Peptides against a protein of PDB entry 7MKK. Designs and how they scored, part 65

Target 1, 71 residues: chain A of PDB entry 7MKK
Amino acid sequence: SMKEKVKAKLVEIRKFVPFIRRVRIDFQDTLSKVQGHRLDALVNLLDREDVSMSSLNKIEVIIDKLRTRFN

## One batch from the design tools (peptide; made by RFdiffusion4, then SolubleMPNN)

Design b2_p23_6_s4 (from b2_p23_6, 13 letters changed)
Fold by OpenDDE base, seed 2:
Structure b2_p23_6_s4 (fold): chain B 71 residues (1-71), chain A 23 residues (1-23)
Amino acid sequence: as target 1 above (71 residues)
Amino acid sequence: SKKEEEQEKFLDELLKVVDEVPV
């Protein structure tokens, strides 16, 4: 079911939460407050279970972009 | 739903934010 697919995707995406937190901390001095808040909000969003597949797919794109630009 | 739309709008803005990070 779509519900099961969402849960499975969410589990995979959550594996990158530590990475997102690391980006937030490591680049805190270069990020504006709004940029930092957006990353915090992303982590908070991933703590929820009411996230659509569409949103999860977009989050995956965002994570890929972060992985490309940040190390 | 409205909530899903708001989440997607947030993520669209976040994509822009990531591109604007001065790294």
Scores: peptide ipSAE 0.537, ipTM 0.880, DockQ to the pose 0.731
Fold by OpenDDE base, seed 3:
Structure b2_p23_6_s4 (fold): chain B 71 residues (1-71), chain A 23 residues (1-23)
Amino acid sequence: as target 1 above (71 residues)
Amino acid sequence: SKKEEEQEKFLDELLKVVDEVPV
């Protein structure tokens, strides 16, 4: 079911929360306040359980962009 | 829903700002 797929996707995406937090901290001095707040908000969003598959797919793209640039 | 729309707007904006992060 879609509900099961969402739950599975959320579990997989949450594995990258430590990475996102690390990017936020490692580049804290070079990030603008807006950029930092956006990363914080992304982490906070992933703590929620009411995230759609559409949103999770976009988050995956965002994480891939971060991984490409920040390893 | 309103919440979903706000989340989508946030993510669309985040896609743009990630490319602007200095490396």
Scores: peptide ipSAE 0.533, ipTM 0.879, DockQ to the pose 0.746
Fold by OpenDDE base, seed 1:
Structure b2_p23_6_s4 (fold): chain B 71 residues (1-71), chain A 23 residues (1-23)
Amino acid sequence: as target 1 above (71 residues)
Amino acid sequence: SKKEEEQEKFLDELLKVVDEVPV
């Protein structure tokens, strides 16, 4: 079902939460308040269960961009 | 839903933020 697919995708994306947290901390001095808050909000969003497949696909793109630039 | 739309708008803006972060 779509619900099961969303849950599985969320589990996979959550594996990158520690990486996102590290980016937020390691670059804290170069990030603006707005930029930092949005990264914090991304982590908070991934703690939720009410995230659509569309949102999860966008989050995957964001993580790929972060990995390219910061790792 | 409205909530889902707001989440997607947030993510669209975050895509821009990532590109703007100084390295």
Scores: peptide ipSAE 0.535, ipTM 0.879, DockQ to the pose 0.746
Fold by OpenDDE base, seed 5:
Structure b2_p23_6_s4 (fold): chain B 71 residues (1-71), chain A 23 residues (1-23)
Amino acid sequence: as target 1 above (71 residues)
Amino acid sequence: SKKEEEQEKFLDELLKVVDEVPV
């Protein structure tokens, strides 16, 4: 059932992909190349299905940080 | 696995990057 837990978590996290994309675009001019690239990579990572629960938990923390700092 | 380790390493770095974004 861990596989199903991962799947469920991934579905919930993916709801924030549009938000992450918005952050990436809205702050494109102030982001460094590496910062922008890493946000792009985060979105790309969420397109995958081979993400561990550990990684998804970290992504959730990242999203919370983004929600705190960005509109 | 090595792949999972690389993903988590990426995410660890991203945590730092997010804190450094000028807002």
Scores: peptide ipSAE 0.536, ipTM 0.880, DockQ to the pose 0.770

Design b2_p23_7_s1 (from b2_p23_7, 6 letters changed)
Fold by OpenDDE base, seed 1:
Structure b2_p23_7_s1 (fold): chain B 71 residues (1-71), chain A 23 residues (1-23)
Amino acid sequence: as target 1 above (71 residues)
Amino acid sequence: KKEEEDKLVDEIEEAVNEIPDLS
């Protein structure tokens, strides 16, 4: 079902939450306040259980961009 | 709720796109 697919996708994406948090903290002084706030919002969003598949697909792309720009 | 979520995700993506390469 779509519900099961969403839950499975969320579990996989949550594996990158520690990476996002590390980027947010390690580069806090080089990020703008808005950029830092948006990264915090991304982590908070992934803590929710009701995220849509469309959002999760976009978030996957966002995480790939972060992985490219940060070690 | 869905519209708010979609807007938030788009704003996050926009902010990430503006981050320079720091790798």
Scores: peptide ipSAE 0.746, ipTM 0.925, DockQ to the pose 0.856
Fold by OpenDDE base, seed 4:
Structure b2_p23_7_s1 (fold): chain B 71 residues (1-71), chain A 23 residues (1-23)
Amino acid sequence: as target 1 above (71 residues)
Amino acid sequence: KKEEEDKLVDEIEEAVNEIPDLS
């Protein structure tokens, strides 16, 4: 079901939360205040259980961009 | 709600797009 797919994708995306946290902290002095705040918001969003599939798909792209730029 | 979530995600993506390549 779609609900099961959402749950599975959320589990996979959450594996990158430690990476996002590391980016936020390691580059805190380089990031703007807004950029830092948005990364915090991203982590907080992924703590939720009711994130939509459309959001998760966008977040996957966001994480790919972060991986390219910071690793 | 859904609309607010979509807006937040879009704002996050916009902010990330402005981060320079540090790798």
Scores: peptide ipSAE 0.745, ipTM 0.925, DockQ to the pose 0.853
Fold by OpenDDE base, seed 2:
Structure b2_p23_7_s1 (fold): chain B 71 residues (1-71), chain A 23 residues (1-23)
Amino acid sequence: as target 1 above (71 residues)
Amino acid sequence: KKEEEDKLVDEIEEAVNEIPDLS
Protein backbone atom coordinates (compact mmCIF):
# COMPACT_ATOMS: atom_id res chain seq x y z
CA SER B 1 0.00 0.00 0.00
CA MET B 2 0.97 3.64 -0.39
CA LYS B 3 0.88 4.00 3.38
CA GLU B 4 3.41 1.21 3.83
CA LYS B 5 5.61 2.63 1.06
CA VAL B 6 5.66 6.01 2.78
CA LYS B 7 6.50 4.42 6.12
CA ALA B 8 9.33 2.41 4.61
CA LYS B 9 10.82 5.45 2.88
CA LEU B 10 10.50 7.53 6.03
CA VAL B 11 12.39 4.88 8.01
CA GLU B 12 15.24 4.97 5.49
CA ILE B 13 15.41 8.77 5.35
CA ARG B 14 15.40 9.03 9.15
CA LYS B 15 18.71 7.18 9.17
CA PHE B 16 20.23 10.46 7.98
CA VAL B 17 18.78 12.62 10.77
CA PRO B 18 21.97 12.33 12.85
CA PHE B 19 23.96 13.44 9.79
CA ILE B 20 21.70 16.45 9.26
CA ARG B 21 22.05 17.39 12.92
CA ARG B 22 25.83 17.12 12.65
CA VAL B 23 25.89 19.38 9.59
CA ARG B 24 23.71 21.89 11.43
CA ILE B 25 26.02 22.01 14.44
CA ASP B 26 29.45 21.47 12.87
CA PHE B 27 28.93 24.25 10.34
CA GLN B 28 26.75 26.51 12.45
CA ASP B 29 29.15 29.44 12.16
CA THR B 30 29.47 29.04 8.39
CA LEU B 31 25.78 28.60 7.60
CA SER B 32 23.50 31.61 7.42
CA LYS B 33 20.79 31.94 10.04
CA VAL B 34 18.21 31.04 7.42
CA GLN B 35 20.13 27.97 6.31
CA GLY B 36 20.49 26.80 9.89
CA HIS B 37 16.80 27.34 10.50
CA ARG B 38 15.89 25.35 7.39
CA LEU B 39 18.03 22.43 8.51
CA ASP B 40 16.29 22.51 11.89
CA ALA B 41 12.97 22.50 10.08
CA LEU B 42 14.07 19.51 8.02
CA VAL B 43 14.85 17.50 11.15
CA ASN B 44 11.55 18.53 12.72
CA LEU B 45 9.66 17.54 9.59
CA LEU B 46 11.20 14.07 9.67
CA ASP B 47 9.89 13.57 13.22
CA ARG B 48 6.37 13.52 11.78
CA GLU B 49 4.56 10.39 10.64
CA ASP B 50 2.36 12.08 8.03
CA VAL B 51 4.97 13.32 5.55
CA SER B 52 3.87 12.85 1.93
CA MET B 53 5.70 10.71 -0.59
CA SER B 54 6.25 13.82 -2.71
CA SER B 55 8.00 15.53 0.18
CA LEU B 56 10.04 12.43 1.00
CA ASN B 57 11.26 12.24 -2.59
CA LYS B 58 12.42 15.85 -2.44
CA ILE B 59 14.01 15.31 0.96
CA GLU B 60 15.99 12.38 -0.41
CA VAL B 61 17.44 14.71 -3.05
CA ILE B 62 18.18 17.33 -0.40
CA ILE B 63 20.05 14.81 1.72
CA ASP B 64 22.07 13.70 -1.30
CA LYS B 65 23.07 17.31 -1.89
CA LEU B 66 24.09 17.67 1.75
CA ARG B 67 26.15 14.49 1.56
CA THR B 68 27.95 15.88 -1.48
CA ARG B 69 28.66 19.28 0.03
CA PHE B 70 29.57 18.30 3.59
CA ASN B 71 32.07 15.80 4.98
CA LYS A 1 -1.43 20.86 5.30
CA LYS A 2 0.16 19.48 2.16
CA GLU A 3 0.61 22.93 0.63
CA GLU A 4 2.45 24.15 3.69
CA GLU A 5 4.58 21.03 3.70
CA ASP A 6 5.42 21.48 0.03
CA LYS A 7 6.38 25.09 0.65
CA LEU A 8 8.57 24.14 3.58
CA VAL A 9 10.36 21.42 1.64
CA ASP A 10 10.90 23.77 -1.29
CA GLU A 11 12.33 26.37 1.06
CA ILE A 12 14.66 23.80 2.57
CA GLU A 13 15.83 22.70 -0.86
CA GLU A 14 16.40 26.29 -1.93
CA ALA A 15 18.42 27.00 1.19
CA VAL A 16 20.53 23.88 0.69
CA ASN A 17 21.15 24.79 -2.95
CA GLU A 18 22.60 28.10 -1.79
CA ILE A 19 25.06 26.52 0.64
CA PRO A 20 28.62 26.59 -0.69
CA ASP A 21 30.62 23.40 -1.05
CA LEU A 22 32.19 22.71 2.34
CA SER A 23 33.49 19.21 1.66
Scores: peptide ipSAE 0.746, ipTM 0.926, DockQ to the pose 0.860
Fold by OpenDDE base, seed 3:
Structure b2_p23_7_s1 (fold): chain B 71 residues (1-71), chain A 23 residues (1-23)
Amino acid sequence: as target 1 above (71 residues)
Amino acid sequence: KKEEEDKLVDEIEEAVNEIPDLS
C-alpha cells in the first residue's frame, strides 16, 4: 500500500538523521544562520510520522546533496 | 498542514542548494 511505501521510505531516510546532525554541528561555523536553522528543521521534520511521500522524495534529494557536499 | 510541510521542505531545499561544496 501507499502507506507502507511511505513508512518504508521514512525508515530509510531516518538512517541519515545522525549524518544531518553531524553536518549541522561540524560545519556550524561555515553554515549561515538560515542554513543551520533549515538543517535543524529537517531533523525535526524527520521525527514526525506523518510526512508525505512528496516531502520524503524531496528530502531524499536534499540528503543526497548534503552527502555530496560534506562527505 | 500539508501545504505548510511542502513550504518547509522547499525552504530547506533552497537553503541546501545555496551551501557551497565543502568536499
Scores: peptide ipSAE 0.746, ipTM 0.926, DockQ to the pose 0.864

Design b2_p23_7_s2 (from b2_p23_7, 7 letters changed)
Fold by OpenDDE base, seed 2:
Structure b2_p23_7_s2 (fold): chain B 71 residues (1-71), chain A 23 residues (1-23)
Amino acid sequence: as target 1 above (71 residues)
Amino acid sequence: EKEKEDELVDEIEEAVNSIPDLS
């Protein structure tokens, strides 16, 4: 079901939360206030259980971009 | 709130796009 797919994707994306936190902290002095705030918001969003599939798809792209820029 | 979720995600992506390549 779509619900099961959403849950599975959320589980996979959450594996990158430590990475996002690491980027946020390791480059805290380099990131602007807005950039840091948005990374915090991303982590907070992934703590939710009701994130839409549309959002999760976009978040996967965002994480890929972060991985490209950081490491 | 779900209605603002898409906007938030777009804002996050925009912010990430503005980060220079530090790899």
Scores: peptide ipSAE 0.726, ipTM 0.925, DockQ to the pose 0.840
Fold by OpenDDE base, seed 5:
Structure b2_p23_7_s2 (fold): chain B 71 residues (1-71), chain A 23 residues (1-23)
Amino acid sequence: as target 1 above (71 residues)
Amino acid sequence: EKEKEDELVDEIEEAVNSIPDLS
């Protein structure tokens, strides 16, 4: 079901939460306030169980961008 | 709300897009 697909995708995306947290902390002094806040919001959003498939697809792109820029 | 969530995700993406390449 779509619900199961969403949950499976969420589980996979959550594997990158430690990476996002590391980016947030390691580059805290380089990031603007808004950039840091949005990374915090991203981590918080991934703690939810009711994130839409549309949002998860966008988040995958966001994480790929972060990985490209911060390795 | 889905609309608020979509807005938040868009804002996150815009913020990430503004971060320079540090590689």
Scores: peptide ipSAE 0.727, ipTM 0.925, DockQ to the pose 0.838
Fold by OpenDDE base, seed 1:
Structure b2_p23_7_s2 (fold): chain B 71 residues (1-71), chain A 23 residues (1-23)
Amino acid sequence: as target 1 above (71 residues)
Amino acid sequence: EKEKEDELVDEIEEAVNSIPDLS
């Protein structure tokens, strides 16, 4: 079911939450307030269980961009 | 709030795109 697919994708994406948090903290002085707040919002969003598949697909791309730009 | 979820994700992506390459 779509519900099962969403849950499975969410589990995989959540593996990168610690990475996102590290980026947010390690580069806090470099990031603008808006950029920092949006990263916080991303982490908070991934804490939810009712995220849509459409959103999760976009979030996957966002995380890939972060992984490319940050060590 | 699912009604604003798509907008929120788009704003997150825009913010991430604005971050310079730090790798």
Scores: peptide ipSAE 0.726, ipTM 0.925, DockQ to the pose 0.831
Fold by OpenDDE base, seed 4:
Structure b2_p23_7_s2 (fold): chain B 71 residues (1-71), chain A 23 residues (1-23)
Amino acid sequence: as target 1 above (71 residues)
Amino acid sequence: EKEKEDELVDEIEEAVNSIPDLS
């Protein structure tokens, strides 16, 4: 079902939450306030269980971009 | 709010796109 697909996608994306948190903290002085705030919002969003598949697909792309820019 | 979820995600992506390559 669609709900099952969403939950499975969310589980996979949440594996990167620790990475996002580390980027936010380790580069806090390099990031602008706006950039830091948006990363906080991303982590907070992934704490929810009712995120849409559309959002999850975009978030996957966002995480890939972060992985490219940060170690 | 959930009704603005997609907008929020778009704003997050825009912010991430503005981050310089630090790898």
Scores: peptide ipSAE 0.726, ipTM 0.925, DockQ to the pose 0.789

Design b2_p23_7_s3 (from b2_p23_7, 7 letters changed)
Fold by OpenDDE base, seed 5:
Structure b2_p23_7_s3 (fold): chain B 71 residues (1-71), chain A 23 residues (1-23)
Amino acid sequence: as target 1 above (71 residues)
Amino acid sequence: MKEEQDRLVDEISEAVDSIPDLS
C-alpha cells in the first residue's frame, strides 16, 4: 500500500539523520542562524510518523544536496 | 496539516540551497 511505501521510505531516509546532525555540528560556525535552524527542523521532521511522500521525495533531494556540498 | 509540512520542507530546501559548496 501507499502507506506502507511511505513508512518504508521514511525508514531509509532516517538512516541519513546522523549525517545531517554531523553537518549541523561540524559546520555550525559557518552556517547562518537560519541555515542551522532549518537543519534542526529537518532532523525534527524526520522524527515524525506523518511525513508525506511528497515531503519525503523533497527531503531525499535535500539530503543529496547536503552530501554533494559536505561529503 | 500537509500544507504546513510542505511549506516547512520548501523552506528547508531553500535554506540548504543557500549553503555554499564546501566540498
Scores: peptide ipSAE 0.730, ipTM 0.918, DockQ to the pose 0.852
Fold by OpenDDE base, seed 4:
Structure b2_p23_7_s3 (fold): chain B 71 residues (1-71), chain A 23 residues (1-23)
Amino acid sequence: as target 1 above (71 residues)
Amino acid sequence: MKEEQDRLVDEISEAVDSIPDLS
Protein backbone atom coordinates (compact mmCIF):
# COMPACT_ATOMS: atom_id res chain seq x y z
CA SER B 1 0.00 0.00 0.00
CA MET B 2 0.95 3.65 -0.33
CA LYS B 3 1.08 3.91 3.45
CA GLU B 4 3.60 1.08 3.61
CA LYS B 5 5.67 2.66 0.84
CA VAL B 6 5.75 5.97 2.70
CA LYS B 7 6.90 4.25 5.88
CA ALA B 8 9.63 2.37 4.03
CA LYS B 9 10.90 5.55 2.35
CA LEU B 10 10.86 7.43 5.65
CA VAL B 11 13.01 4.71 7.24
CA GLU B 12 15.56 5.03 4.45
CA ILE B 13 15.63 8.84 4.53
CA ARG B 14 16.07 8.86 8.31
CA LYS B 15 19.43 7.16 7.79
CA PHE B 16 20.68 10.58 6.64
CA VAL B 17 19.56 12.46 9.76
CA PRO B 18 23.01 12.12 11.38
CA PHE B 19 24.54 13.58 8.22
CA ILE B 20 22.14 16.54 8.26
CA ARG B 21 22.93 17.16 11.93
CA ARG B 22 26.65 17.10 11.18
CA VAL B 23 26.23 19.63 8.36
CA ARG B 24 24.23 21.88 10.66
CA ILE B 25 26.85 21.81 13.41
CA ASP B 26 30.11 21.58 11.45
CA PHE B 27 29.18 24.52 9.21
CA GLN B 28 27.25 26.54 11.76
CA ASP B 29 29.61 29.51 11.43
CA THR B 30 29.32 29.61 7.63
CA LEU B 31 25.54 29.16 7.46
CA SER B 32 23.15 32.06 7.80
CA LYS B 33 20.63 32.00 10.62
CA VAL B 34 17.87 31.19 8.14
CA GLN B 35 19.85 28.33 6.60
CA GLY B 36 20.56 26.90 10.04
CA HIS B 37 16.92 27.17 11.07
CA ARG B 38 15.78 25.40 7.91
CA LEU B 39 18.18 22.51 8.50
CA ASP B 40 16.86 22.23 12.05
CA ALA B 41 13.34 22.17 10.64
CA LEU B 42 14.32 19.40 8.22
CA VAL B 43 15.60 17.21 11.06
CA ASN B 44 12.49 17.92 13.11
CA LEU B 45 10.24 17.07 10.16
CA LEU B 46 11.92 13.69 9.73
CA ASP B 47 11.10 12.85 13.36
CA ARG B 48 7.40 12.92 12.42
CA GLU B 49 5.38 9.94 11.24
CA ASP B 50 2.96 11.89 9.02
CA VAL B 51 5.37 12.98 6.27
CA SER B 52 3.77 12.70 2.83
CA MET B 53 5.26 10.87 -0.13
CA SER B 54 5.50 14.20 -1.96
CA SER B 55 7.53 15.68 0.88
CA LEU B 56 9.76 12.62 1.13
CA ASN B 57 10.55 12.77 -2.59
CA LYS B 58 11.56 16.42 -2.26
CA ILE B 59 13.60 15.67 0.86
CA GLU B 60 15.58 13.05 -1.06
CA VAL B 61 16.55 15.76 -3.53
CA ILE B 62 17.47 18.12 -0.71
CA ILE B 63 19.71 15.51 0.89
CA ASP B 64 21.38 14.84 -2.46
CA LYS B 65 22.14 18.55 -2.78
CA LEU B 66 23.61 18.62 0.72
CA ARG B 67 25.78 15.59 -0.03
CA THR B 68 27.09 17.28 -3.16
CA ARG B 69 27.96 20.53 -1.40
CA PHE B 70 29.26 19.29 1.95
CA ASN B 71 31.02 16.05 1.05
CA MET A 1 -1.75 20.29 7.12
CA LYS A 2 -0.34 18.76 3.94
CA GLU A 3 -0.11 22.18 2.33
CA GLU A 4 1.85 23.57 5.26
CA GLN A 5 4.20 20.60 5.20
CA ASP A 6 4.77 21.04 1.48
CA ARG A 7 5.47 24.76 1.94
CA LEU A 8 7.95 23.97 4.70
CA VAL A 9 9.80 21.48 2.51
CA ASP A 10 9.90 24.00 -0.34
CA GLU A 11 11.33 26.62 2.01
CA ILE A 12 13.96 24.17 3.22
CA SER A 13 14.87 23.38 -0.38
CA GLU A 14 15.16 27.07 -1.19
CA ALA A 15 17.41 27.67 1.79
CA VAL A 16 19.63 24.72 0.86
CA ASP A 17 19.91 26.04 -2.69
CA SER A 18 21.26 29.29 -1.26
CA ILE A 19 24.12 27.54 0.55
CA PRO A 20 27.40 27.86 -1.36
CA ASP A 21 29.40 24.83 -2.42
CA LEU A 22 31.71 24.04 0.49
CA SER A 23 33.05 20.72 -0.76
Scores: peptide ipSAE 0.730, ipTM 0.917, DockQ to the pose 0.853
Fold by OpenDDE base, seed 2:
Structure b2_p23_7_s3 (fold): chain B 71 residues (1-71), chain A 23 residues (1-23)
Amino acid sequence: as target 1 above (71 residues)
Amino acid sequence: MKEEQDRLVDEISEAVDSIPDLS
């Protein structure tokens, strides 16, 4: 079901939360306040259970961008 | 709330795009 697919994707994306947190902290002095805040918001969003598939698809792209630029 | 979540995700995406390449 769609609900199961959303849950499964959320579980997979959550595996990258430690990475996002690490980027946030390691580059804290380089990131602007807005950039840092948005990364914090991303982590906070992934702690929620009501994330839509649309959002998860976009978040996957965001994480790919982070992985490319913060390998 | 879906619209608000979508806006937030878009804002996060835009912010990430603005970060310089630090690799």
Scores: peptide ipSAE 0.730, ipTM 0.918, DockQ to the pose 0.863; fails the geometry check
Fold by OpenDDE base, seed 1:
Structure b2_p23_7_s3 (fold): chain B 71 residues (1-71), chain A 23 residues (1-23)
Amino acid sequence: as target 1 above (71 residues)
Amino acid sequence: MKEEQDRLVDEISEAVDSIPDLS
């Protein structure tokens, strides 16, 4: 079901929460306040259980961007 | 709620795009 697919995708995406937190903290001095706040918002959003498939698909792209740019 | 969530995700995406190269 779509519900099961959403839950499965959320579980997989949540594996990157520690990575997002690492970027947020390690580059805190480089990030603007708004950039830092948006990363915090991303982590907070992934703590929720009511994230739509549409949002999860976009979040996956966002994480890929972060992974590509982070060395 | 869906529209608000989608807007938030878009704003996060835009903010991430504006972050300097972290490599």
Scores: peptide ipSAE 0.731, ipTM 0.918, DockQ to the pose 0.834; fails the geometry check

Design b2_p23_7_s4 (from b2_p23_7, 8 letters changed)
Fold by OpenDDE base, seed 3:
Structure b2_p23_7_s4 (fold): chain B 71 residues (1-71), chain A 23 residues (1-23)
Amino acid sequence: as target 1 above (71 residues)
Amino acid sequence: KKEEEDKLIEEIEKAVDEIPDLS
């Protein structure tokens, strides 16, 4: 079901929450205030249970960009 | 709401796009 697919996607994406948090903290002095705030918001979104598949797909792209730049 | 969430995600992506390569 779509519900199960969403849950599975969320579980996979949440694996990167520690990475995002680490980027946010380790590069706090390098990132702009806006960039830091947006990373915080990204983590907060992933803590929610009601994120849609469309949103998760967009978030996955964002995380891929972060991984390219920071990992 | 979904539209507000979409806007937030868009802004997150824009901010990330501006981050230089630090790998």
Scores: peptide ipSAE 0.734, ipTM 0.917, DockQ to the pose 0.792
Fold by OpenDDE base, seed 5:
Structure b2_p23_7_s4 (fold): chain B 71 residues (1-71), chain A 23 residues (1-23)
Amino acid sequence: as target 1 above (71 residues)
Amino acid sequence: KKEEEDKLIEEIEKAVDEIPDLS
């Protein structure tokens, strides 16, 4: 079902939460306040259980950008 | 609200895109 697919996608994306947190902390002094806040918001968003598949797909793109640039 | 979530994600992506190249 779509609900099961969303859950599976969320589980996979959450594997990158530690990475996002690491970027946020390691580059805190270089990032602007807004940039740091947005990374915090990204992590917080992934704590939710009601994120849509469309949103998760967008988040995956964002994480890919972070991975390319930072790790 | 999904519209609020969409806006948040858009703002997150913009912020990430604006992070300078630190290499």
Scores: peptide ipSAE 0.734, ipTM 0.917, DockQ to the pose 0.704
Fold by OpenDDE base, seed 4:
Structure b2_p23_7_s4 (fold): chain B 71 residues (1-71), chain A 23 residues (1-23)
Amino acid sequence: as target 1 above (71 residues)
Amino acid sequence: KKEEEDKLIEEIEKAVDEIPDLS
């Protein structure tokens, strides 16, 4: 079902939460306050269980951008 | 709401796009 697909997608994307947290902290001095805050918001968003597939797909793109820039 | 979530995600993406390449 669609609900099962969303849950599976969320589980896969959550695997990158530790990476996002590491970027947020390791590069805190380089990032602006706004950028740091937005990364915190991204992590918090992934703690939710009511995120749509559409939102998860957008989040995946964002994570890919982070992975490209932060190894 | 969904529209608020969409706005938040959009703002997150904009902020990420402004981060320089540090790889």
Scores: peptide ipSAE 0.733, ipTM 0.917, DockQ to the pose 0.800
Fold by OpenDDE base, seed 1:
Structure b2_p23_7_s4 (fold): chain B 71 residues (1-71), chain A 23 residues (1-23)
Amino acid sequence: as target 1 above (71 residues)
Amino acid sequence: KKEEEDKLIEEIEKAVDEIPDLS
């Protein structure tokens, strides 16, 4: 079901939460306050269970961008 | 609200796009 697919995708994406938190903290001095706040918001969003598949797909793209810039 | 969630995600993406390459 779509519900099961969303749950599985959420589990996969949550594997990157520690990475996002590390970026937020390790680069806190170089990130703007807005950028830091948006990363916090991203983590908070992934703590929710009512995120749609479309939103999760967008979040996956964002995480890929972060990985490209911070690896 | 889905619209609010979409807006939040858009703002997050914009913020990420503005971050320089720090690799």
Scores: peptide ipSAE 0.734, ipTM 0.917, DockQ to the pose 0.784

Design b2_p23_8_s1 (from b2_p23_8, 6 letters changed)
Fold by OpenDDE base, seed 3:
Structure b2_p23_8_s1 (fold): chain B 71 residues (1-71), chain A 23 residues (1-23)
Amino acid sequence: as target 1 above (71 residues)
Amino acid sequence: LPSQEELEELTEELDELMEEEEE
């Protein structure tokens, strides 16, 4: 079901929360306040249970870009 | 709590920010 797919996607994306947190902290001095705030917001968003598949797919793209830039 | 629409807008904004960072 779509609900099961959303849950599975959320579980997979949440595996990168520690990475996002590390980027936020390790690069705090080089990131702008806006960039830092957006990373915090991204982590907070992933704590929610009511995130759509569309949003999760976008987040996956964002995480891939983060991984390319910072790892 | 933000609405689903606000969350979608946030993800789009984050994407744009990452594109700018890669320039």
Scores: peptide ipSAE 0.352, ipTM 0.798, DockQ to the pose 0.075
Fold by OpenDDE base, seed 2:
Structure b2_p23_8_s1 (fold): chain B 71 residues (1-71), chain A 23 residues (1-23)
Amino acid sequence: as target 1 above (71 residues)
Amino acid sequence: LPSQEELEELTEELDELMEEEEE
């Protein structure tokens, strides 16, 4: 079901939460205040259980870009 | 390290994501 697919996608994306947190901290001096805030918001969003598949797909793209640019 | 332009692009994508979640 779509619900099961969302849950599976969320589990996979959450594996990158520690990475996002590290980027936020390690590059705090490079990031603007707003950029840091957006990364915090991304982590907070991933704590939710009601994120749509559309949003999860966008988050996956964002994480891929983070992984490419921040190690 | 990403350029400032790349950081701005990333910020824009995050902004779009946050806007989607507000709908």
Scores: peptide ipSAE 0.499, ipTM 0.864, DockQ to the pose 0.891
Fold by OpenDDE base, seed 1:
Structure b2_p23_8_s1 (fold): chain B 71 residues (1-71), chain A 23 residues (1-23)
Amino acid sequence: as target 1 above (71 residues)
Amino acid sequence: LPSQEELEELTEELDELMEEEEE
C-alpha cells in the first residue's frame, strides 16, 4: 500500500540523519546561519511520522546532493 | 567543498521543502 511505501521510504531516509547532523557540525564555519538552520530543520522534519511521499522524494534528492558535495 | 552557488541551490530546495510541509 501507499502507506507502507511511505513508511519504508521514511525508514531508509532516516538512516542518513547521522550524516546530515555530521555535515551540519563539520561545516558549521563554512555554512551560513541560514544554511545551518535549514539542515537542522531537515533533521527535525525527519522525526515526524506524517511526512508525505512527495516530501520524502524531495528529501532523497537533497540527501543525494549532500552526499555528493560533503562526502 | 561545494561552491556558494551550490550551497544557495541547496538552501532554496530546503526552503521549498519546508514551505510544502507547512501548507
Scores: peptide ipSAE 0.499, ipTM 0.864, DockQ to the pose 0.854
Fold by OpenDDE base, seed 4:
Structure b2_p23_8_s1 (fold): chain B 71 residues (1-71), chain A 23 residues (1-23)
Amino acid sequence: as target 1 above (71 residues)
Amino acid sequence: LPSQEELEELTEELDELMEEEEE
């Protein structure tokens, strides 16, 4: 079911939460206040259980870009 | 480090995501 697929994708994406938190802190001096806030919001969003498949797909793209641009 | 342009692009994508999650 779609519900099961969402749950599985959320579990996989959450593996990158520690990475996102590290980017937010390690590059705090490079990021603007707005950029830092958006990363915090992304982490908070991934704590929820009611994230849509559409949003999870967008988050996956965002994480891929973060992984390419940040260590 | 990413360029400012790359950071702005990333921020724009995050903004679109946040708008999608708004009720």
Scores: peptide ipSAE 0.500, ipTM 0.864, DockQ to the pose 0.852

Design b2_p23_8_s2 (from b2_p23_8 with D11T A13E E18L E19K E23K)
Fold by OpenDDE base, seed 4:
Structure b2_p23_8_s2 (fold): chain B 71 residues (1-71), chain A 23 residues (1-23)
Amino acid sequence: as target 1 above (71 residues)
Amino acid sequence: LPTEEELEELTEELEELLKEEEK
């Protein structure tokens, strides 16, 4: 079901939460206040159970871009 | 390190997504 697919996708995306948190902290002095807030909000969003598959796919693209620019 | 402009481009896509998820 779509619900099962979303749960599986959440498990995969949540593997990157430690990475996102690390970027937020390690580059805190480089990031603007609003940029830091956006990263915090991304982490908080991934704690939710009601995120759509469409949104999860967009998040994956954003994380891939972050991984290209950061360690 | 990415430039300020690159960071803005990266996180602005995120801002649009976050606005879509606001309920």
Scores: peptide ipSAE 0.374, ipTM 0.834, DockQ to the pose 0.649
Fold by OpenDDE base, seed 3:
Structure b2_p23_8_s2 (fold): chain B 71 residues (1-71), chain A 23 residues (1-23)
Amino acid sequence: as target 1 above (71 residues)
Amino acid sequence: LPTEEELEELTEELEELLKEEEK
């Protein structure tokens, strides 16, 4: 079901939460307040279980870009 | 490492997503 797919996708994306947190902290001095807030909000969003598949797919793209830029 | 501008461009996509989730 779509619900099961969403749950599976969320589980996979949540594996990158430690990475997102690390980026947020390691680059705290170079991030603007707004940018830092966006990363914090991303982590908070991933704590939820009511995120759509569309949103999760977008988040995956964003995380991939973060991984590329922050190694 | 990314510049401030590159970080803005990167996180802007996130900004739009976050706005969508605030609905």
Scores: peptide ipSAE 0.373, ipTM 0.835, DockQ to the pose 0.705
Fold by OpenDDE base, seed 1:
Structure b2_p23_8_s2 (fold): chain B 71 residues (1-71), chain A 23 residues (1-23)
Amino acid sequence: as target 1 above (71 residues)
Amino acid sequence: LPTEEELEELTEELEELLKEEEK
């Protein structure tokens, strides 16, 4: 079901929360306040249980870009 | 490391998504 697919996608994406937190901290002095806030908000968003598949797919793309640029 | 402009582009894409989720 779509519900189970969403749950599975969310579980996979949440594996990158520690990475996102690490980027936020390690580059705190390089990131603007707004940029840092956006990363914090991403982490907070991933704590939710009601994120759509569309949003999760977009988040996955963003995380892939972060991984490319931040190792 | 990303340039300042690259950081803005990446996080701006995130900003647009976050705005959608807040609506």
Scores: peptide ipSAE 0.371, ipTM 0.833, DockQ to the pose 0.723
Fold by OpenDDE base, seed 2:
Structure b2_p23_8_s2 (fold): chain B 71 residues (1-71), chain A 23 residues (1-23)
Amino acid sequence: as target 1 above (71 residues)
Amino acid sequence: LPTEEELEELTEELEELLKEEEK
């Protein structure tokens, strides 16, 4: 079902939560306050179970961009 | 490391998504 597909996608994306947290902390001095807040909000969003597949796909793209830019 | 402008562009895309998910 679509619901099961969303759950599976969410499980895959959640694997990057530790990475997002590391970016937030390790680059705290480089990030503005609002940029840091946006990353915190992303982590909080991934704790939800009612995120759409469309949003999850967008989140995946954003995470890929983060992985490219942050070492 | 990304420039400040690149950081803003990247996280702005995230902000727009977060607004869409706001209930």
Scores: peptide ipSAE 0.375, ipTM 0.835, DockQ to the pose 0.710

